Peptides against a protein of PDB entry 5K2M. Designs and how they scored, part 167

Target 1, 273 residues: chain A of PDB entry 5K2M
Amino acid sequence: MRIGITYTVLRREEMAIKERAGEFGEVVMLHEDDLLFPGNYDLDVVIIRNVSHFKALYTARLFESEGIPTVNSSRLIFEAGDKLFATLRLAGKVPVPEWKAALSEGGALRVPDSLGYPLVSKPVFGSWGRLLAKVNDRDSLEAVLEHRKWMKNPLYGIHYFQEFVEKPGRDIRSYVIGGEFVGAIYRYSNHWITNTARGGKAEPCSDPEVEELSVKAWEAFGEGALAIDIFESEKGLLVNEVNPNMEFKNAARVTGADMAGKLVEYAVEVAKT

## One batch from the design tools (peptide; made by RFdiffusion4, then SolubleMPNN)

Design b2_p24_8_s3 (from b2_p24_8, 9 letters changed)
Fold by OpenDDE base, seed 1:
Structure b2_p24_8_s3 (fold): chain B 273 residues (1-273), chain A 24 residues (1-24)
Amino acid sequence: as target 1 above (273 residues)
Amino acid sequence: SEADELRERLAEESKEVEKLVPGE
């Protein structure tokens, strides 16, 4: 078994994946600078750990074009890594926050007619709560839309909105790999954007409802390794988003779950299929 | 923090992507 690991930065996650992969076979670390295609890669599977969503997507697709399976697949990265596409998968399977998508400013200005205020404006791509805006009123909506007009990436012209979910000062991040629930954490923050990367504290989450919902959310995609962000709301648990390029350092530390090992085990199984 | 460094790097990468995509 030859396991490739693509990466941008050697984080704790990549080091843990490397270590665990070494137990199953030969490990080939592939920095972004090492990636040239077409290439002659002698690999049975590649674990995609590029930080950039787009780099991860294209890297996965490039290996797949050479007959090498990836974890995650380019399909999963594409569908799960876009908030709107992920919502389209999730909405038919699990409870999600109420949402609207608009393809123009004129459309976006009508979103409050259906969702009311406050709203959350999200880019369809990006991580760590970047460019999330709580939109409390019409003036704030107009301001967000005005700023988006001046952004060069055309994906910022895709307007994705959610209802604002009042959270109990925390959210949940769960991890499902190959359909198996691996663990979950609470992420605490006094800010409406809860993220451990923004200085939030993490605690173990042991809730059977979270576990069941997390597996169902994974089943909406049916493959790969996903981090799943869940909100506790007055309406119950809501699946907010998924991440096909999960950070798990804090979750692994807090839960003691071998997330790196589970990821490698899944990659090995993918290599055998 | 490591997270801040990563965000800065991603911000730079996003700017690179913005340079490659013609504005509307």
Scores: peptide ipSAE 0.016, ipTM 0.482, DockQ to the pose 0.068; fails the geometry check
Fold by OpenDDE base, seed 2:
Structure b2_p24_8_s3 (fold): chain B 273 residues (1-273), chain A 24 residues (1-24)
Amino acid sequence: as target 1 above (273 residues)
Amino acid sequence: SEADELRERLAEESKEVEKLVPGE
């Protein structure tokens, strides 16, 4: 078996994936600079680890066009990596924060009529809490909308809002691969944006409700490897978002779960189907 | 261009990742 691994940067995750993939066959590391299509790639499966959502999406689709399956698939990356599209999938299966989408400034200005304040403005794409804004009032909403007008990417004109969820100084990140719950962590932060990548403390999360909810959230997509962000709210557990390009170094370290191994095992399974 | 903005964002994402990887 020949396993491709596409990457932008060799992170701890990519190194772990490479190591584990070596147990199943020949590993072909493919930096973004090595990728040219159409190409005659001799690979049975490709694990997509490009940092960029869009590069990951296009890389997956390009390999699929050559008849090579990918983990994650371009379909999953597309649906799960867009916060709005992910919400559309999730909302039918699991509790999610209340949300509104608007396609114009005029529409966005009416969002508080439905959700009230405070709101969270999110771009539909992006990672590490970039361009998240807590919108406490009308002036803040107008400011966010004004800034969006000057952003060059037309996707910033897609106005996605959630209710602001009060969290107990932490959130949960869980991992589901091939429908199997692999593990979960608490991410602690004194800021309303929780992210371990920004220096938040991580601790193991062993909660059966989190496990059940995480599997249900994965079932909304029905394939691949997902990190799932869950909020502990006064309303109970809410699935905030999913990530088809998951970072897991902190979770693997804290839980001891073989997330890289599980990802490779799933990729090998995909290659055999 | 949209492509340039995508590149800039990708570059920013890359820089953010670089900041997240201790020792690079």
Scores: peptide ipSAE 0.014, ipTM 0.451, DockQ to the pose 0.073
Fold by OpenDDE base, seed 3:
Structure b2_p24_8_s3 (fold): chain B 273 residues (1-273), chain A 24 residues (1-24)
Amino acid sequence: as target 1 above (273 residues)
Amino acid sequence: SEADELRERLAEESKEVEKLVPGE
């Protein structure tokens, strides 16, 4: 078996994936600079570890066009990596924060009539809480919309909003790979945007409700490896988003779960189907 | 699928923004 691993930066995750993949066959590390298509790649499967959502998506699709399956698939990366498309999948299966989408400024201005204030403005793409705005009032909404109007990327004209969820100073990140729950962590933050990159503490999360909800959230997509972001709310657990580009260094460290191994095992399974 | 192709196109436009955020 020949396992490709595409990457932008060799992180701890990619090193762990490489190491575990070596137990199953020959490992071919593919830096973004080495990727040219069409190419005659002799690979049974490719694990997609590109940092950029779009690079990951296109890389996956390019390998698929050559008959090489990818983990994650381009379909999954597309559906899971877009917050709105992910919400559309999730909302039919699991509790999600209340949301609205508008396709114009005029539509967006009516969102508070349904969601009220405070609400959260999100771009449909992006990571690490980038361009998330807590919108407390009309003036703030107008300001966000005005700024979006001048952004060059047309996707910023897709207005996605959620209710503001009060969190207990933490969120939950769980991991489901091939339909199997692998583990979960609490991510602590003093900011309303919980991100471990900003100096947050991570702790193991052992909650059967989180496990069940995480599996159901994965089932909304039905394939691949997903990190799932869950909020603890007064309404119960809410699935906020999913991430098809899993960072798991902190989660693996804290839980002791072999996330890299599980990812490789799943990739090997995909290669055999 | 056509949906997959559209999603792929939308994904490229987001890359410029990712470069501005320091990684975890």
Scores: peptide ipSAE 0.015, ipTM 0.449, DockQ to the pose 0.093; fails the geometry check
Fold by OpenDDE base, seed 5:
Structure b2_p24_8_s3 (fold): chain B 273 residues (1-273), chain A 24 residues (1-24)
Amino acid sequence: as target 1 above (273 residues)
Amino acid sequence: SEADELRERLAEESKEVEKLVPGE
């Protein structure tokens, strides 16, 4: 078994994956600078750990074009890594926050007629709460839309909105790999944007409803390794988003779950199919 | 620090977004 691992930055997660992959076969670490296509890669599977969503997507697709399966697949990265496409998958299977998409400024200005205020404006791509805006009124909406006009990436012209969900000072991040629930954590924050990378405390989450909902959310995509962000709301649990490039350092530490091992085991299974 | 790692990751993603936009 020859296992490739693509990466941008050697994080704790990549080190853990490398270590566990070594138990199953030969490990080939592939920094982004090492990647050239078409190539002659002798690999049975590639674990995709590129930091960038787009680099991860294209890397996966390039290996797949050479007959090498990837974890995650380019399909999964594409669908799960876009907030709107992920919402489209999730909305058919699990509760999600109310949302609207608009393809013009004129359309976006009508979103409050359906969702009311406050709103959350999200880009369809990006991580760590970048360009998330709580929109409390018309003036704030106009300001967000005005700024979007001057952004160079055309994807910023895709206007994605959610209802603002009042959270109990925390959210939930769960992990499902190959359809198996691996673990979950609470992420605490005094800010409406909950992110452990911004100094939030993490605690174990042991809730059967979270486990069931997480598996159902994974089933909306039907493959791979996903981190799932869940809100506790007055309406119950809501699946907010999924992440096909999961960070798990804090979750593994807090839960004791072998997330790196589970990811490698799944990659080995994919290599054998 | 975790903050430095985050800043580095954000910088890499930002560079990519810039590369995806063809220069006029």
Scores: peptide ipSAE 0.018, ipTM 0.543, DockQ to the pose 0.072; fails the geometry check

## One batch from the design tools (peptide; made by RFdiffusion4, then SolubleMPNN)

Design b2_p25_1_s4 (from b2_p25_1, 16 letters changed)
Fold by OpenDDE base, seed 1:
Structure b2_p25_1_s4 (fold): chain B 273 residues (1-273), chain A 25 residues (1-25)
Amino acid sequence: as target 1 above (273 residues)
Amino acid sequence: SMEEELKRAEELEKEYMEKLDKELE
């Protein structure tokens, strides 16, 4: 078996994936600079580890166009990597924070009529909590909307809002690969944005409810490897978002779970189908 | 060393993230 791994930066995750993949077959590391299409790739499966959501999406689709399956698939990357599209999948299956989407400034200004304040403004794409804004009032909403008008990417004109969820100084990140729960962590922060990449502390999370909810969240998509962000709220667990290009170095370190191995095993299974 | 390589990778990741922020991706 020949396993491709596409990547932007050789991080701890990519190193671990490479190492584990070597146990199952020949590993072909493919930096973004190595990728030209159409091409003659002799690969049975490709693990997509491009940092950019869009580069990951297009890379996956390009390999698929040549008959090579990818983990994750371009479909999954597309649907899970967009916060709004992901919400559409999740909302019918699991509890999610209340949300609204608007396609204009005028529409966005009416969002508080439904959700009230405070709100959380999110771009539909992006990672590491970039451009998240807690919107406490009308003035703040107008400011966010004004700034969005001058942003380069037209996707910033898609206005996605959530209710502000009061969290107990932490959130949960779980991992589900091929429908199997692999592990979960608490991410602690005194800031309302709890992200370990921004200096948050991680601890193991062993909660059967988290495990069950995580699997259900994964089932909303029905394939691939997902990191799942879950909030502990007064009304119970809420699935906030999912990530089809998951970071897991902290989770693997803290829990001892073989995230990389599980990912590779799933990729091997995909290759065989 | 492996540790040094990891540190370099983390630095590159940081630089890439900064670039993404600048490009609004």
Scores: peptide ipSAE 0.021, ipTM 0.570, DockQ to the pose 0.535
Fold by OpenDDE base, seed 4:
Structure b2_p25_1_s4 (fold): chain B 273 residues (1-273), chain A 25 residues (1-25)
Amino acid sequence: as target 1 above (273 residues)
Amino acid sequence: SMEEELKRAEELEKEYMEKLDKELE
């Protein structure tokens, strides 16, 4: 078996994936600079580890066009990597924070009529909590909308809002690969934005309710490897978002779960399908 | 060594993350 691994930066995750993949067959590391399509790639499966959401998406689609399956698939990356599209999948299956989407400034200004304040403004794409804004009032909403007009990417004109969820100083990140719950962690932060990439502390999360909810969230998409962000709210557990390009170094370290191995095993299964 | 590789990876990750933060990927 020949396993490709696409990557932008060789991180701890990619190193772990490479190492584990070597146990199953020949590993072909493919830096973004090495990728040219159409090509003559002799691979049974490709694990997509590009940092950029869009580069990951297009890379996956390009390999698929040559008959090579990818983990994650371009479909999954597309739907899970967009916060709005992910919400559309999740909302029918699991509890999610209340949300609204508007396609114009005029529409966005009416969002508080239904959701009230405070709101959270999110871009539909992006990672590491970038451009998240807590919107407490009309003045703040107008400011956010004004700033969006000057952003170059037209996707910033898609206005996605959630209710502000009061969290107990932490959130939950769980991992489901191929429908199997692999593990979960608590991410602690004194800020309303919890992200381990920003130096947050992580602890193991062992909660059967989290496990069940995580699997259900994964089932909304029905394939691949997902990191799932869950909020502990007064209403119970809420699935905030999913990540098809997951970082797991902290989770693997804290839980001891072989996340890289599980990912590779799933990729091997996909290759054999 | 594995330690050197890990250190290099962490440095590269940091640099790339800083770039991404500036460019708002």
Scores: peptide ipSAE 0.023, ipTM 0.591, DockQ to the pose 0.659
Fold by OpenDDE base, seed 5:
Structure b2_p25_1_s4 (fold): chain B 273 residues (1-273), chain A 25 residues (1-25)
Amino acid sequence: as target 1 above (273 residues)
Amino acid sequence: SMEEELKRAEELEKEYMEKLDKELE
């Protein structure tokens, strides 16, 4: 078994994955600078750990073009890594926050007619809560839309909105790999944006309802390893988003779950399929 | 050491994130 691991930065997660992968076979670490396609890679599977969503997506697709399966697949990265596309998958299977998408400023200005205020403006791409805006009124909406016009990336012209969900000072991040629930944590923050990558406190989450919902959310995509963000709302649990390039150092530490091992085991299964 | 490598990785991650922001990820 030859296992590739693509990466941008050798983080705690990549170190853990490398270590566990070594128990199953030969490990080939592949920094982004080492990748050139088409190539002649002798690998049975590649674990994708590129930091950039797009770099991860294209890297996965390039290996797949060489006949090498990836974890996650380019399909999963594409669908799960885009907030709107992920919502489209999730909405058919699990409760999600109310959302609207608009493709023009004129359309976006009508979103409050359906969602009301406050609402949340999200870019369809990006991580760590970047460019999330709580829009409390018409003036704020106009300002957000005006700023988006001057952003150079055309994807900022895709207007994705959610209802503002009142959370109890925390959210939930769960992990499902190959359809198996691996673990979950509470992420605490006094800010409406909760993210452990920004210094939020994490605690173990042991809730059967979270486990069931997490598996259902994973089933909306049907493959791979996903981190799942869940809100505790007055309407019950809502699946907010998923991440196909999961950070798990905090979750692994807090829960004791072998996230890296489960990921490698799944990759080995994929390689054998 | 592993600790030193992790510290360096965190620094590099921060730098890369800043770069991605400039490149519009």
Scores: peptide ipSAE 0.025, ipTM 0.605, DockQ to the pose 0.490
Fold by OpenDDE base, seed 2:
Structure b2_p25_1_s4 (fold): chain B 273 residues (1-273), chain A 25 residues (1-25)
Amino acid sequence: as target 1 above (273 residues)
Amino acid sequence: SMEEELKRAEELEKEYMEKLDKELE
């Protein structure tokens, strides 16, 4: 078994994945600078750990084009890594925050007519809460839209909005790999953005409802390894988003779950099918 | 040591994330 691992930065997660992969076969670490296609890669499976969503997507697709399966697949990365596309998958399977998408400024200005205020403006791509905006009123909406006009990436012209969900000072991140619930954590923050990468505290989450909902959310995609972000709302649990390039160092530390091992085990299974 | 490597990795991760934020990507 030859396991490739693509990466941008050798983080705790990548180190753990490398270590665990070594127990199952030969490990080939592939930094982004090492990747050139078409290539002659002798690999049975590639674990995709590129930081950039798009680089991960294209890397996965490029390996697949050479007959090498990837974890996650390019399909999953594409659908799960785009917040709007992920919502389209999730909305039919699990409770999600109310949302609207608009393709123009004129359309975006009408979003409050259906969702009201406050809103959350999200780019369809990106991580770590970048360019999330709480939109409390018309003036704020106009400001967000004005700024989007001057952003270089045309994807910023895709206007994705959610209702603002009042959270109890925390959210939930769960992990499902190959359809198996692996673990979950609470992420605490004094800010409405509860990303642990920005200094939030993590604690174990042992809730059967979270486990059930997480598996259902994963089933909306039907493959791969996903981190799932869940809100505790007045309406109950809501699946906010999923991440096909999951960070799990805090979750692994807090829960004791072998996230890296489970990911590698799944990759080995994929390689054998 | 493994601890030193982990520390270095965390520093690199932080720098990279800051760069991504700056580039709005």
Scores: peptide ipSAE 0.021, ipTM 0.566, DockQ to the pose 0.677

Design b2_p25_2_s1
Fold by OpenDDE base, seed 3:
Structure b2_p25_2_s1 (fold): chain B 273 residues (1-273), chain A 25 residues (1-25)
Amino acid sequence: as target 1 above (273 residues)
Amino acid sequence: MPLSEEELEEAEKKAEEIVDSEYLS
């Protein structure tokens, strides 16, 4: 078994994946600077750990073009890494926050007619809580839309909104790999944007409802390794988003779950299929 | 060799810079 690992930087996750992969076969570390296509790669599977969503997507597709399967697949990275496309998958399977998408400023101005206020404006790409806006009123909506006109990326012209969900000072991040629930954590924050990467407190989450919902959310995509963000709302649990680029250092530390090992085991399974 | 804590912190900062660059594109 020859396992490739593509990476941009060697973080705790990449080091853990490398170590665990060494127990299953020969490991080939591939920095982004080493990647040229078309190429003659002698690999059974590639674990995608590029930091950039777009570079991860293209790297996966390029290896697939050489007949080498990837974890995650380019299809999964594409669908799960876009908030709108992910919502389209999730909405038919699990409870999600109410949402609207508009393709113009004129359309976006009508979103409150359906969802009311407050709203959350999100870019469709990215997973690190950038350019999120809580939109409390018409003036705030107009301001967000005005600023979007001056942004160069055409994806900023895709206007995605959610209802604002009142959370109990925390949210849940769970992990599902190959359809198996691996673990979950509570992420605590005094701000409506909760991100553990910014130094938030994390605690283990042991809730059978979270486990069941997480597996169902994964089944909406049907493959790969996903981190799943869940809100505790007055309406019950809501799946907010999924992430095909698993950051798990905090979750592994807090839960003691072997997330790196589970990822490698799944990659080995994919290589054998 | 295992990475030092300093090297790991630098890797995290570099990752953040890469993510930010995608939003700024």
Scores: peptide ipSAE 0.557, ipTM 0.927, DockQ to the pose 0.872
Fold by OpenDDE base, seed 4:
Structure b2_p25_2_s1 (fold): chain B 273 residues (1-273), chain A 25 residues (1-25)
Amino acid sequence: as target 1 above (273 residues)
Amino acid sequence: MPLSEEELEEAEKKAEEIVDSEYLS
């Protein structure tokens, strides 16, 4: 078994994956600078750990074009890594926050007619809580839309909105790999945007409802390794988003779950199919 | 050799910069 690992930087996650992969076969570390296609790669599977969503997506697709399966697949990275596309998958399987998508400013201005206020404006790409805006009123909506016109990336012209969900000062991040629930954590924040990467406290989450919902959320995609963000709301648990480029250093530390090992085990299974 | 804590922190900062650059594109 020859396991490739693509990476941009060697973080705790990549180091853990490398170490665990060494127990299953020969490990080939592939920095982004080493990637050139078409190429002759002698690999049975590639674990995609590129930091950039887009580089991860294209890297996965490029290896797939060489007949080498990837974890995650380019399909999964594409669908799960886009908030709107992920919502489209999730909404048919699990409870999600109410959402609207608009393709123009004129359309976006009508979003409150359906969802009311407050709203959350999100870019469709990215998972690190960048460019999130709580939109409390018409003036704020107009301001967000005006600013989007000045942004260079055409994806900023895709207007994705959710209802604002009141959370109990925390959210849940769960991990499902190959359809198996691996673990979950509470992420605490005093801000409406909860992100442990920004210095939030993490605690273990042991809730059967979270486990069941997490697996169902994963089943909406049907493959790969996903981090799943869940809100505790007055309406019950809501699946907010998923991440196909999961960070798990905090979750692994807090839960003691072998996230890296489970990822490698799944990659080995994928290589054998 | 295992990466030092300093090297790991630097890697996290670099990752954050990459993510930010993607949003700034």
Scores: peptide ipSAE 0.557, ipTM 0.926, DockQ to the pose 0.872
Fold by OpenDDE base, seed 5:
Structure b2_p25_2_s1 (fold): chain B 273 residues (1-273), chain A 25 residues (1-25)
Amino acid sequence: as target 1 above (273 residues)
Amino acid sequence: MPLSEEELEEAEKKAEEIVDSEYLS
């Protein structure tokens, strides 16, 4: 078994994955600078750990073109790594926050007619809580839309909105790998944006409803390793988003779950199919 | 060798810079 691991930087996650992969076979670390296609890669599977969503996506697709399966697949990275595309998958299987997408400013200005205020404006790409805006009124909506016009990336012209969900000062991040629930944590924050990367407190989450919902959310995609963000709302549990390039250092530390091992085990299974 | 805590912190910082650069693209 020859296991490739693509990476941009060696973080705690990449080190853990490398270590565990060594127990299953020969490990080939592939920095982004090492990647050139078409190439002659003698690998049974590649674990994708590129930091950039787009580089991860293209890296996965390039290995797939060489007949080498990846974890995650380019399909999964594409669908799960885009908030709108992920919502489209999730909405058919699990409860999600109410959402609207508009392809013009004129369309976006009508979003409150359906969702009301407050709204959350999100870019469709990225998972690190960047460029999120709580839109409380018409003036704020107009301001966000005006600013988007001056942004260079054409994806900022895709206007994705959610209802603002009142949360109990925390959210849930769960992990499902190969359809198996691995663990979950609460992420505490006094801010409406919860991000553990910003020093938020994490605690273990042991809730059968979270486990069941997490597996169902994974089933909306049907493959790979996903981190799943879940809100506790007055309407019950809502699946907010998923991440196909998951960070798990905090979750592994808090829960004691072997996230890296489970990921490698799944990659080995993928290599054998 | 295991990475030092400083090396791990620098790796996280670099990852954040990459993510930010992607948003600025």
Scores: peptide ipSAE 0.553, ipTM 0.925, DockQ to the pose 0.885
Fold by OpenDDE base, seed 2:
Structure b2_p25_2_s1 (fold): chain B 273 residues (1-273), chain A 25 residues (1-25)
Amino acid sequence: as target 1 above (273 residues)
Amino acid sequence: MPLSEEELEEAEKKAEEIVDSEYLS
């Protein structure tokens, strides 16, 4: 068994994956600078850990074109890594925050007619809580839309909005790998944006409802390793988003779950199919 | 050798910079 691991930087997660992969087979670390296609890669499976969503997506697709399966697959990275596409999958299976998508400024200005205020404006790409805006009123909406108009990336012209969900000063991050619930944490923040990367406290989450909902959210995609963001709302649990390029150092530390090992085990099973 | 805490912190910072650059593109 030869396991490739693509990476941009060696973080705690990549180090843990490397270490665990070494117990299951021969490990080939592949920095982005080592990737040239078409190539002659002697690998049974590749674990994708590129930092950039787009580089991860293209890397996965390029290996698949060589007949080498990836974890995650390019399909999963594509569908789960886009907030709108992920919402489209999730909305048919699990409760999600109310949402609207608009393809123009004029369309976006009508979003409050359906969802009201406050809103959350999100870019469709990225998982690091960048360019999130709480939109409390018409003036704020107009300001966000005006600023987006001057941004160069055409994806900023895809206007994705959610209802603002009042959270109890925390959210839930769960992990499902190969359809198995691995663990979950609470992420605490005094800010409406909860992200452990911004120094939030993490605590173990042991809730059967979270476990069941997390598995159902994973089933909307039906493959791979996903981190799942869940909100505790007045309406109950809501699946906010999923991440196909998950950070798990805090979750692994807090829960004691072998997330790196579970990821490698899944990759080994993918290699056998 | 295991990476030092300093090297791990630098890696996190570099990852953040890469993500930020993607948003700024």
Scores: peptide ipSAE 0.552, ipTM 0.925, DockQ to the pose 0.886

